Peptides against a protein of PDB entry 5VVV. Designs and how they scored, part 102

Target 1, 276 residues: chain A of PDB entry 5VVV
Amino acid sequence: FLCGVVEGFYGRPWVMEQRKELFRRLQKWELNTYLYAPKDDYKHRMFWREMYSVEEAEQLMTLISAAREYEIEFIYAISPGLDITFSNPKEVSTLKRKLDQVSQFGCRSFALLFDDIDHNMCAADKEVFSSFAHAQVSITNEIYQYLGEPETFLFCPTEYCGTFCYPNVSQSPYLRTVGEKLLPGIEVLWTGPKVVSKEIPVESIEEVSKIIKRAPVIWDNIHANDYDQKRLFLGPYKGRSTELIPRLKGVLTNPNCEFEANYVAIHTLATWYKSN
Target 2, 276 residues: chain A of PDB entry 5VVV as posed
Amino acid sequence: FLCGVVEGFYGRPWVMEQRKELFRRLQKWELNTYLYAPKDDYKHRMFWREMYSVEEAEQLMTLISAAREYEIEFIYAISPGLDITFSNPKEVSTLKRKLDQVSQFGCRSFALLFDNIDHNMCAADKEVFSSFAHAQVSITNEIYQYLGEPETFLFCPTEYCGTFCYPNVSQSPYLRTVGEKLLPGIEVLWTGPKVVSKEIPVESIEEVSKIIKRAPVIWDNIHANDYDQKRLFLGPYKGRSTELIPRLKGVLTNPNCEFEANYVAIHTLATWYKSN

## One batch from the design tools (peptide; made by RFdiffusion4, then SolubleMPNN)

Design b2_p17_7_s1 (from b2_p17_7, 9 letters changed)
Fold by OpenDDE base, seed 1:
Structure b2_p17_7_s1 (fold): chain B 276 residues (1-276), chain A 17 residues (1-17)
Amino acid sequence: as target 1 above (276 residues)
Amino acid sequence: SKYEESKKRYIEAALAS
């Protein structure tokens, strides 16, 4: 069971010292996972093709080593979906080289994210792939196999919540393609019925699990505040029955952008996890 | 930009939650 934090918000990323402090807290509270997915890291999303510099490499190596020291699984995410051409072998090779570099930093767990992108493929991709889901699954499977089938590999679908599913969760052709064609060793991220789910009913997890043919990992936006700069979410982790735990592969909370505001959010997630 | 459009899509959906 993956339980911890995803740094997955829009806005100023946390600094390396904050991330190291996070790892110490995660270990102390018996949590085990950190997902590196800051939207405003230029080399994660906007400029995903660009290799890390020597200085950036040293920082990431140090961060990954710190995660290992605290027995926290470090998952590196990349979001190529803004402008990747799936059918172009050069694009696939560029993605492989980027993940090879991160592997050299000592990273062993990875995520490929297709959140918040346009559903329209370019003309070249439409000639090769039957749908957007087929294109995403093809590249995800290829990358997963290329990396030697790492123990932890995550996929974030474009339809990552109930309200994004067309026509609905149980009948989505997109999610059906993901469930049927995504290799079984790849985990699927999900935010619940909505982008920010006040509640995640057990029945809603059973519904999505059926179509994706696996238990999801929750990307939980309950404490996310990147969509409203006037608010801080300081309340406890709630609206998730402990009956979800045996029905999930994990829970990663995407909390407030302000690192110092997240004590209650993370501590109460830990209490929830240990209460089962 | 594609990034700003992506962010806007998320914010609108998050606010509608």
Scores: peptide ipSAE 0.740, ipTM 0.972, DockQ to the pose 0.935
Fold by OpenDDE base, seed 3:
Structure b2_p17_7_s1 (fold): chain B 276 residues (1-276), chain A 17 residues (1-17)
Amino acid sequence: as target 1 above (276 residues)
Amino acid sequence: SKYEESKKRYIEAALAS
């Protein structure tokens, strides 16, 4: 069971010292996972093709080493979906080389994120793939296999919540393709019925699990505030029955952008997790 | 930019949650 934090917000990424402090807290609270997905890391999303510099590499190596020191699984995410051409073998090779570099930093767990992108494929991809889901699954499976089928590999679908599913969760052709064709060792991220789910009913998890043919990992935006700069969410982790725990592969909270505001959010997630 | 468009898409959906 993956339980911890995803740094997955839009806004200024946390500094290395904050991330190290996070790892200390995660260990102390018996949480086990950190997903590196800061959208404002240029080489994560906007410039995903670009290799890390020597200086950036040193920082990431230090960060990954710190996660290991605190027995936190460090998952590196990349979001190529803004401008990747799925059918172009050069793009696939570029993605492979980027993940090879991160593997050299000591990273062993990875994620491919296709969140917040347009559903339309380019003309070249339309000639090769039957749908956007087919294109995403193809590259994800290939990368997963290329990396030697790492123990933890995550996929974030474009339809990552109930409100993004067309026509709905149980009938989504996109999620059906993901469920049928995504290799079984790849985990699927999900935010619940909505982008920011006040509640995640058990029935909603059963519904999505059926179509994706696996238990999801919750990317939980309950404490996210990057969508409204006037909000801080200081309340406890709530609206999730502990009955979800046996039906999930994990829960990763995407909390407030302000690192110092997240004590209650993360601590109460830990309490929730240990209450099963 | 594609980045700003993606961010806008998220923000609008998050606010509608």
Scores: peptide ipSAE 0.729, ipTM 0.970, DockQ to the pose 0.957
Fold by OpenDDE base, seed 4:
Structure b2_p17_7_s1 (fold): chain B 276 residues (1-276), chain A 17 residues (1-17)
Amino acid sequence: as target 1 above (276 residues)
Amino acid sequence: SKYEESKKRYIEAALAS
């Protein structure tokens, strides 16, 4: 069970010292996972093709080493979906090289994120892939296999919540393709019925699990404030029955952008997790 | 930009949640 934090917000990323402090807290609270997915890390999303500099590499190596020190699984996410051409072998090779670099930093767990992108494929991809889901699954499977089938590999679908599913969760051709064709060792991220799910009913998890043919990892935006930074979510982790735990592969909270605001959010997630 | 459009899509959906 993956339980911890995803740094997955839009806005100023946490600094390395905050991330190290996070790992210390995660360990103390018996959480086990950190997903590195800061939207405003340029080399994560906008400039995903760009290799890390020597200085950035040293920082990431240090961060990954710190995660290991605190027995936190460091998952490196990349979001190529803004402008990748899935059918272009050069794009695939570029993605491979980027992940090779991160692997050299000591990272062993990875995620491919296709969140918040346009569903429309380019003309070249339409000639090769039957659907956007087919394109995403193809590259994800290829990367997963290329990396030697790491123990933890995550996929964030474009339809990552109920409201993004067309026509709905249970009938989504996109999620059906993901479920059928995504390799079984790849985990699927899900935010619940909505982008920010006040509640995640058990039935909603059963529904999505059926179509994706696996228990999802919750990317939990309950405490996310990047969509409205005038708000700060200081309340406890709630609206998730502990009955979800056996039905999930994990929960990664994407909390407030303000690192200091997240004590309650993360601590109460830990309490929730340990209450089962 | 594609990034801005992406962010906007998220924000609008998050606010509608």
Scores: peptide ipSAE 0.737, ipTM 0.971, DockQ to the pose 0.948
Fold by OpenDDE base, seed 5:
Structure b2_p17_7_s1 (fold): chain B 276 residues (1-276), chain A 17 residues (1-17)
Amino acid sequence: as target 1 above (276 residues)
Amino acid sequence: SKYEESKKRYIEAALAS
């Protein structure tokens, strides 16, 4: 069971010292996972093709080593979906080289994210793939196999919540393709019925699990404030029955952008997790 | 930009949640 934090917000990423402090807290609270997915890391999303510099490489190696020191699984995410051409073998090769570099930093767990992108494929991709889901699954499976089928590999679908599913969760051709064609060793990220789910009913998890043919990992935006930084979400982790735990592969909270605001959010997630 | 459009999609959906 993956339980911890995803740094997955829009806005100023946490500094390396904050991330190291996070790992210390995660260990103390008996959480086990950190997903590196800061939207404003340019080489994560906007410039995903660009290799890390020598200085950036040193920082990431140090960060990954720190995660290992605190027994936290470090998952590196990349979000190529803004401008990747799925059918272009040069794009696939570029993605492979980028993940090879991160693997050389000592990273062993990875994620491919296709969140918040247009559903429309370019003309070249339409000639090769039957649907957007087929294109995403194809590259994800290829990368997963290329990396030697790592123990932890995550996929974030474009339809990552109930409200993004067309026509709905149980009838989504996109999620059906993901469920049927995504290799079984790849986990699927999900935010619940909504982008920010006040509640995640058990029935909603059963519904999505059926179509994706696996238990999801919750990317939980309950404490996310990047969409309205006039607010801080300081309340406890709630609206998730502990009955969800046996029905999930994990829960990763995407909390407030302000690192210092997240004590209650993360601590109460830990209490929730340990209560089962 | 594609980044700004992506962020906008998220923000609008998050605010509608």
Scores: peptide ipSAE 0.736, ipTM 0.971, DockQ to the pose 0.950

Design b2_p17_7_s2 (from b2_p17_7, 7 letters changed)
Fold by OpenDDE base, seed 4:
Structure b2_p17_7_s2 (fold): chain B 276 residues (1-276), chain A 17 residues (1-17)
Amino acid sequence: as target 1 above (276 residues)
Amino acid sequence: SKYEEAKERYIKAALES
């Protein structure tokens, strides 16, 4: 069971010292996972093709080493979906080289994220792939196998919540393709019925699990404030029955952008997790 | 930009949640 934090918000990424402090807290609270997915880290999303500089590499190596020191699984995410051409072998090779570099930093767990992108493929991709889901699954499977089938590999679908599913969760052709074609060792991220789910009913998890043919990992936006930085979410982790735990592969909270605001959010997630 | 458009879609959907 993956339980911890995803740094997955829009806005200023956390500094390295904040991330190290997070690892200390995660260990102390018996949480086990950190997903590196800061939207405004340029080499994560906008400039995903760009290799890390020597200085950036040293910082990431130090961060990954710190995660290991605190027995936190460091998952490196990349979000190529803004402008990748899935059918272009050069794009695939560029993605492979980027993940090879991160592997050299000592990273062993990875994620491919296709959240918050346009559903339309370019003309070249339409000639090769039957659908957007087929293109995403193809590259995800290829990368997963190329990396030697890492123990932890995550996929974030473009339809990552109930409200983004067309026509709905159980009938989504996109999610059906993901469920049928995504290799079984790859985990699927999900935010619940909504982008920000006040509640995640057990029935909603059973519904999505059926179509994706696996238990999801919850990317939990309950404490996210990047959509309205005038708001700060200081309340406890709530609206999730502990009956979800045996039906999930994990829960990663995407909390407030302000690192200092997240004590209650993360601590109460840990209490929730240990209550079952 | 594609980035800004995507962010705006997210923000809108998050606010409607």
Scores: peptide ipSAE 0.715, ipTM 0.967, DockQ to the pose 0.935
Fold by OpenDDE base, seed 1:
Structure b2_p17_7_s2 (fold): chain B 276 residues (1-276), chain A 17 residues (1-17)
Amino acid sequence: as target 1 above (276 residues)
Amino acid sequence: SKYEEAKERYIKAALES
């Protein structure tokens, strides 16, 4: 069971010292996972093709080593979906080289994210792939196999919540393609019925699990505040029955942008996890 | 930009949640 934090918000990323302090807190509270996915890291999303500099490499190596010291699984995410051409072998090779570099930093766990992107494929991709889901699954499977089938590999679908599914969760051709064609060793991220789910009913997890043919990892936006700069979410982790735990592969909270605001959010997630 | 359009789609959907 993956339990911890995803740094997955829009806005100023956390500094390396904050991330190291997070790892110490995660270990102390018996949590085990950190997903590196900051939207405003240029080499994660906007400029995903660009290799890390020598200085950036040293910082990432130090961060990954710190995660290992605290027995926290460090998952490196990349979001190529803004402008990748899926059918172009050069684009696939560029993605492989980027993940090779991160592998050399000592990273062993990875994620491919296709959240918040346009559903329209370019003309070249339409000639090769039957749908957007087929294109995403093809590259994800290829990368997963290229990396030697790492123990932890995550996929974030474009339809990552109930309200994004067309026509709905149980009948989505997109999610059906993901469930049927995504290799079984790849985990699927999900935010619940909504982008920010106040409640995640057990029945809603059973519904999505059926179509994706696996238990999801919850990307939990309950404490996310990147969509409203006037608010801080300081309340406890709630609206999730402990009956979800045996029905999930994990829970990663995407909390407030302000690192100092997240004590209650993360501590109460840990209490929830240990109460089962 | 594609990045800004993506962010606005997220913000809108998050506010409607």
Scores: peptide ipSAE 0.721, ipTM 0.968, DockQ to the pose 0.967
Fold by OpenDDE base, seed 3:
Structure b2_p17_7_s2 (fold): chain B 276 residues (1-276), chain A 17 residues (1-17)
Amino acid sequence: as target 1 above (276 residues)
Amino acid sequence: SKYEEAKERYIKAALES
């Protein structure tokens, strides 16, 4: 069971010292996972093709080593979906080389994210793939296999919540394709019925699990505030029955942008996790 | 930019949650 934090917000990424402090807190609270997915890290999303510099490499190596020191699984995410051409072998090769570099930093767990992108494929991709889901699954499976089928590999669908599913969760052709064609060793991220789910009913997890043919990992936006900088979410982790735990592969909270505001959010997640 | 458009889609959907 993956339980911890995703740094997945829009806005200023946490500094390395904050991330190390996070790892210490995660270990202390018996949480086990950190997903590196900061939207405003240029080489994560906007410039995903660009290799890390020597200086950036040293920082990431140090961060990954710190996660290991605190027995936290470091998952490196990349979000190529803004401008990747799925049918172009050069793009696939570029993605492989980027993940090879991160593997050299000592990273062993990876995520490929297709959240917050346009559903429209380019003309070249439409000639090769039957749908956007087929294109995403194809590259995800290829990358997963290329990396030697790592123990932890995550996929974030474009339809990552109930409100993004067309026509709905149980009838989504996109999620059906993901469920049927995504290799079984790849985990699927999900935010619940909504982008920010105040409640995640057990029945909603059973519904999505059926179509994706696996238990999801919750990307939990309950404490996310990147969508409204006037808000700060200081309340406890709530609206999730502990009966979800045996029905999930994990829960990763995407908390407030302000690192110092997240004590209650993360601590109460840990209490929730240990209460089952 | 594609980045800003994506962010705006997220923000809108998050606010509607």
Scores: peptide ipSAE 0.709, ipTM 0.967, DockQ to the pose 0.966
Fold by OpenDDE base, seed 5:
Structure b2_p17_7_s2 (fold): chain B 276 residues (1-276), chain A 17 residues (1-17)
Amino acid sequence: as target 1 above (276 residues)
Amino acid sequence: SKYEEAKERYIKAALES
């Protein structure tokens, strides 16, 4: 069971010292996972093709080593979906080289994220792939196999919550393709019925699990404030029955942008997790 | 930009949540 934090917000990424402090807290609270997915890290999303510099490499190596020291699984995410051409072998090779570099930093767990992108494929991709889901699954499976089928590999679908599913969760052709074609060793991220789910009913997890043919990992935006930085979410982790735990592969909270605001959010997630 | 459009889609959906 993956339980911890995803740094997955829009806005200023946490600094390396904050991330190290996070790992210390995660270990102390018996949490086990950190997903590196800061949307405003240019080399994560906007400039995903660009290799890390020597200085950036040293920082990431140090960060990954720190995660290992605190027994936290470091998952490196990349979000190529803004401008990747799925059918272009050069794009696939560029993605492979980027993840090879991160593997050299000592990273062993990875994620491919296709959140918040346009559903429309370019003309070249339409000639090769039957649907957007087929294109995403194809590259994800290829990358997963290329990396030697790592123990932890995550996929974030474009339809990552109930409200993004067309026509709905159980009938989504996109999620059906993901469920049927995504290799079984790849985990699927999900935010619940909504982008910010006040509640995640058990029945909603059963519904999505059926179509994706696996238990999801919750990307939990309950404490996310990047959509309204005038708000801070200082309350406890709530609106999730502990009955969800046996029905999930994990829960990763995407909390407030302000690192210092997240004590209660993360601590109460840990209490929730240990209560089952 | 595609980045800004993506962010706007997220923000809108998050605010509607």
Scores: peptide ipSAE 0.721, ipTM 0.968, DockQ to the pose 0.956

Design b2_p17_7_s3 (from b2_p17_7, 8 letters changed)
Fold by OpenDDE base, seed 1:
Structure b2_p17_7_s3 (fold): chain B 276 residues (1-276), chain A 17 residues (1-17)
Amino acid sequence: as target 1 above (276 residues)
Amino acid sequence: SKYEESKEAYKKAALAS
């Protein structure tokens, strides 16, 4: 069971010292996972093709080493979906080289994210792939196999919540393609019925699990404030029955952008997880 | 930019949650 934090917000990324302090807190609270997915890291999303500099490489190596010291699984995410051409072998090779560089930093766990992108493929991709889901699954499976089938590999669908599913969760052709064609060793991220789910009913997890043919990992936006930075979410982790735990592969909370605001959010997630 | 458009689409969907 993956339990911890995703740094997955829009806004100023956390500094390396905040991330190291997070790992210490995660270990102390018996949590085990950190997903590196900061939207405003240029080499994660906007400029995903760009290799890390020598200085950035040293920082990431130090961060990955610190995660290992605190027995925290460091998952590196990349979000190529804004402008990747899936049918172009050069794009696939560029993605491989970027993940090879991160693997050389000592990273062993990876995520490929297709959240918050247009559903329309370019003309070249439409000639090769029968749907957007087929294009995403093809590249995800190829990357997963190229990396030697790492123990932890995550996929974030474009339809990552109930309100994004067309026509609905149980009938989505997109999620059906993901469930049928995504390799079984790849985990699927999900935010619940909504982008920010006040409640995640057990029945809603049973519905999505059936179509994706696996238990999801919850990307939990309950404490996210990047959509309205005039608000801070300081309340406890709630609206998730402990009956979800045996029905999930994990829970990763995407908390407030302000690192110092997240004590209650993360501590109460840990209490919830240990209550099962 | 595609980045700003996607960010604003996310914010709108998150606020509608």
Scores: peptide ipSAE 0.716, ipTM 0.968, DockQ to the pose 0.936
Fold by OpenDDE base, seed 4:
Structure b2_p17_7_s3 (fold): chain B 276 residues (1-276), chain A 17 residues (1-17)
Amino acid sequence: as target 1 above (276 residues)
Amino acid sequence: SKYEESKEAYKKAALAS
């Protein structure tokens, strides 16, 4: 069970010292996972093709080493979906080289994120792939296999919540393709019925699990505030029955941008997780 | 930019949640 934090927000990423402090807190609270997915890391999303500099590499190596020291699984995410051409072997090769670099930093767990992108494929991709889901699954499977089938590999679908599913979760051709074609060792991220799910009913997890043919990892936006800079979500982790735990592969909270605001969010997630 | 458009789409969807 993956349980911890995703740094998955829009806005100023946490500094390396905050991330190290997070790992210490995660360990103390018997949480086990950190997903590195800061949307404003240019080399994560906007400039995903760009290799890390020597200085950035040193920082990431240090961060990954710190995660290991605290027995936290460091998952490196990349979000190529804004401008990747899935059918272009050069793009796939570029993605491979980027993940090779991160692998050299000692990273062993990875994620490909296709959240917050247009559903429209370019003309070249339409000639090769039957659908957007087929394109995403193809590259994801190829990268997963290229990396030697790491123990933890995550996929974030473009339809990552109930409200993004067309026509709905159980009938989504996109999620059906993901379920059928995504290699079984790849985990699927899900935010629940909505982008920010106030509640995640058990039935909603059963529904999505059926179509994706696996238990999802919850990317939990319950404490996310990057969409409203006037709000801080200081309340407890709630609206998730503990009955979800046996039906999930994990829960990664995407909390407030303000690192110090997240004590209650993360601590109460840990309490929830241990309540089984 | 595609990034800005995606960010605003996310924000809109999050606010509608």
Scores: peptide ipSAE 0.714, ipTM 0.968, DockQ to the pose 0.963
Fold by OpenDDE base, seed 3:
Structure b2_p17_7_s3 (fold): chain B 276 residues (1-276), chain A 17 residues (1-17)
Amino acid sequence: as target 1 above (276 residues)
Amino acid sequence: SKYEESKEAYKKAALAS
């Protein structure tokens, strides 16, 4: 069971010392996972093709080593979906080389994220793939196999919540293709019925699990404030029955952008997880 | 930019949730 934090917000990424403090807190609270997915990290999303510099490599190696010191699984995410051509072998090779570099930093767990992108394929991809889901699954499976089928590999769908599913969760052709074609060792991220789910009913997890043919990992936006920085979410982790725990592969909270605001959010997630 | 467009689309969806 993956339980911890995703740094998955829009806005200023946490500094390395904040991330190390996070790992110390995660260990202390018996949480086990950190997903590196800061959307404003240029080489994560906007410039995903660009290799890390020597200085950036040293920082990432130090961060991954710190996660290991605190027994936290470090998952490196990349979000190529803004401008990747899925059918272009050079794009696939570029993605492979980027993940090879991160593997050399000592990273062993990875994620491919296709959240917050346009659902329309380019003309070249339409000639090769039957749908956008087929294109995403093809590259995800190829990368997963290329990396030697790592123990933890995550996929974030473009339809990552109930309100993004067309026509709905149980009838989505996109999620059906993901469920049928995504290799079974790849985990699927989900935010619940909505982008920010006030509640995640057990029945909603049973519905999505049926179509994706696996238990999801929750990307939990309950404490996210990147959509409205005038808000700060200081309340406890709530609106999730402990009956979800046996029906999930994990829960990763995407909390407030302000690192110092997240004590209650992360501590109460840990209390929730240990109450099962 | 595609980045700013995607960010604003997310913010709109999050505010509607």
Scores: peptide ipSAE 0.702, ipTM 0.966, DockQ to the pose 0.964
Fold by OpenDDE base, seed 5:
Structure b2_p17_7_s3 (fold): chain B 276 residues (1-276), chain A 17 residues (1-17)
Amino acid sequence: as target 1 above (276 residues)
Amino acid sequence: SKYEESKEAYKKAALAS
């Protein structure tokens, strides 16, 4: 069971010292996972093709080593979906080289994220792939196999919540393709019925699990404030029955952008996880 | 930019949640 934090928000990323402090807190609270997915890391999303500099490499190596010291699984995410051409072998090779670099930093767990992107494939991809889901699954499976089938590999679908599913969760051709064609060792991220789910009913997890043919990992936006930084979400982790725990592969909270605001959010997630 | 358009689409969807 993956339980911890995703740094998955829009806005100023946390500094390396905040991330190390997070790992110390996660260990203390018996949480086990950190997903590196800051939207405003240019080399994560906008410029995903660009290799890390020597200085950035040293920082990431130090961060990954710190995660290991605190027994926290460090998952490196990349979000190529803004401008990747899935059918172009050069794009696939560029993605491979980027993940090879991160593997050299000592990273062993990875994620491919296709959240918050246009559903329209380019003309070249339309000639090769029958749908956007087929294109995403193809590259994800290829990368997963290329990396030697790492123990933890995550996929974030473009339809990552109930409200993004067309026509709905149980009938989505996109999620059906993901469920049928995504390799079984790849985990699927999900935010619940909505982008920010006040409640995640057990029945909603049973519904999505059926179509994706696996238990999801919750990317939990309950404490996310990047959509309205005039708000701070200081309340406890709630609206999730402990009956979800045996029905999930994990829960990763995507909390407030302000690192200092997240004590209650993360601590109460840990209490919730241990209460099962 | 595609990035800014996607970010604003996310914010709108999150606010509607």
Scores: peptide ipSAE 0.709, ipTM 0.967, DockQ to the pose 0.934

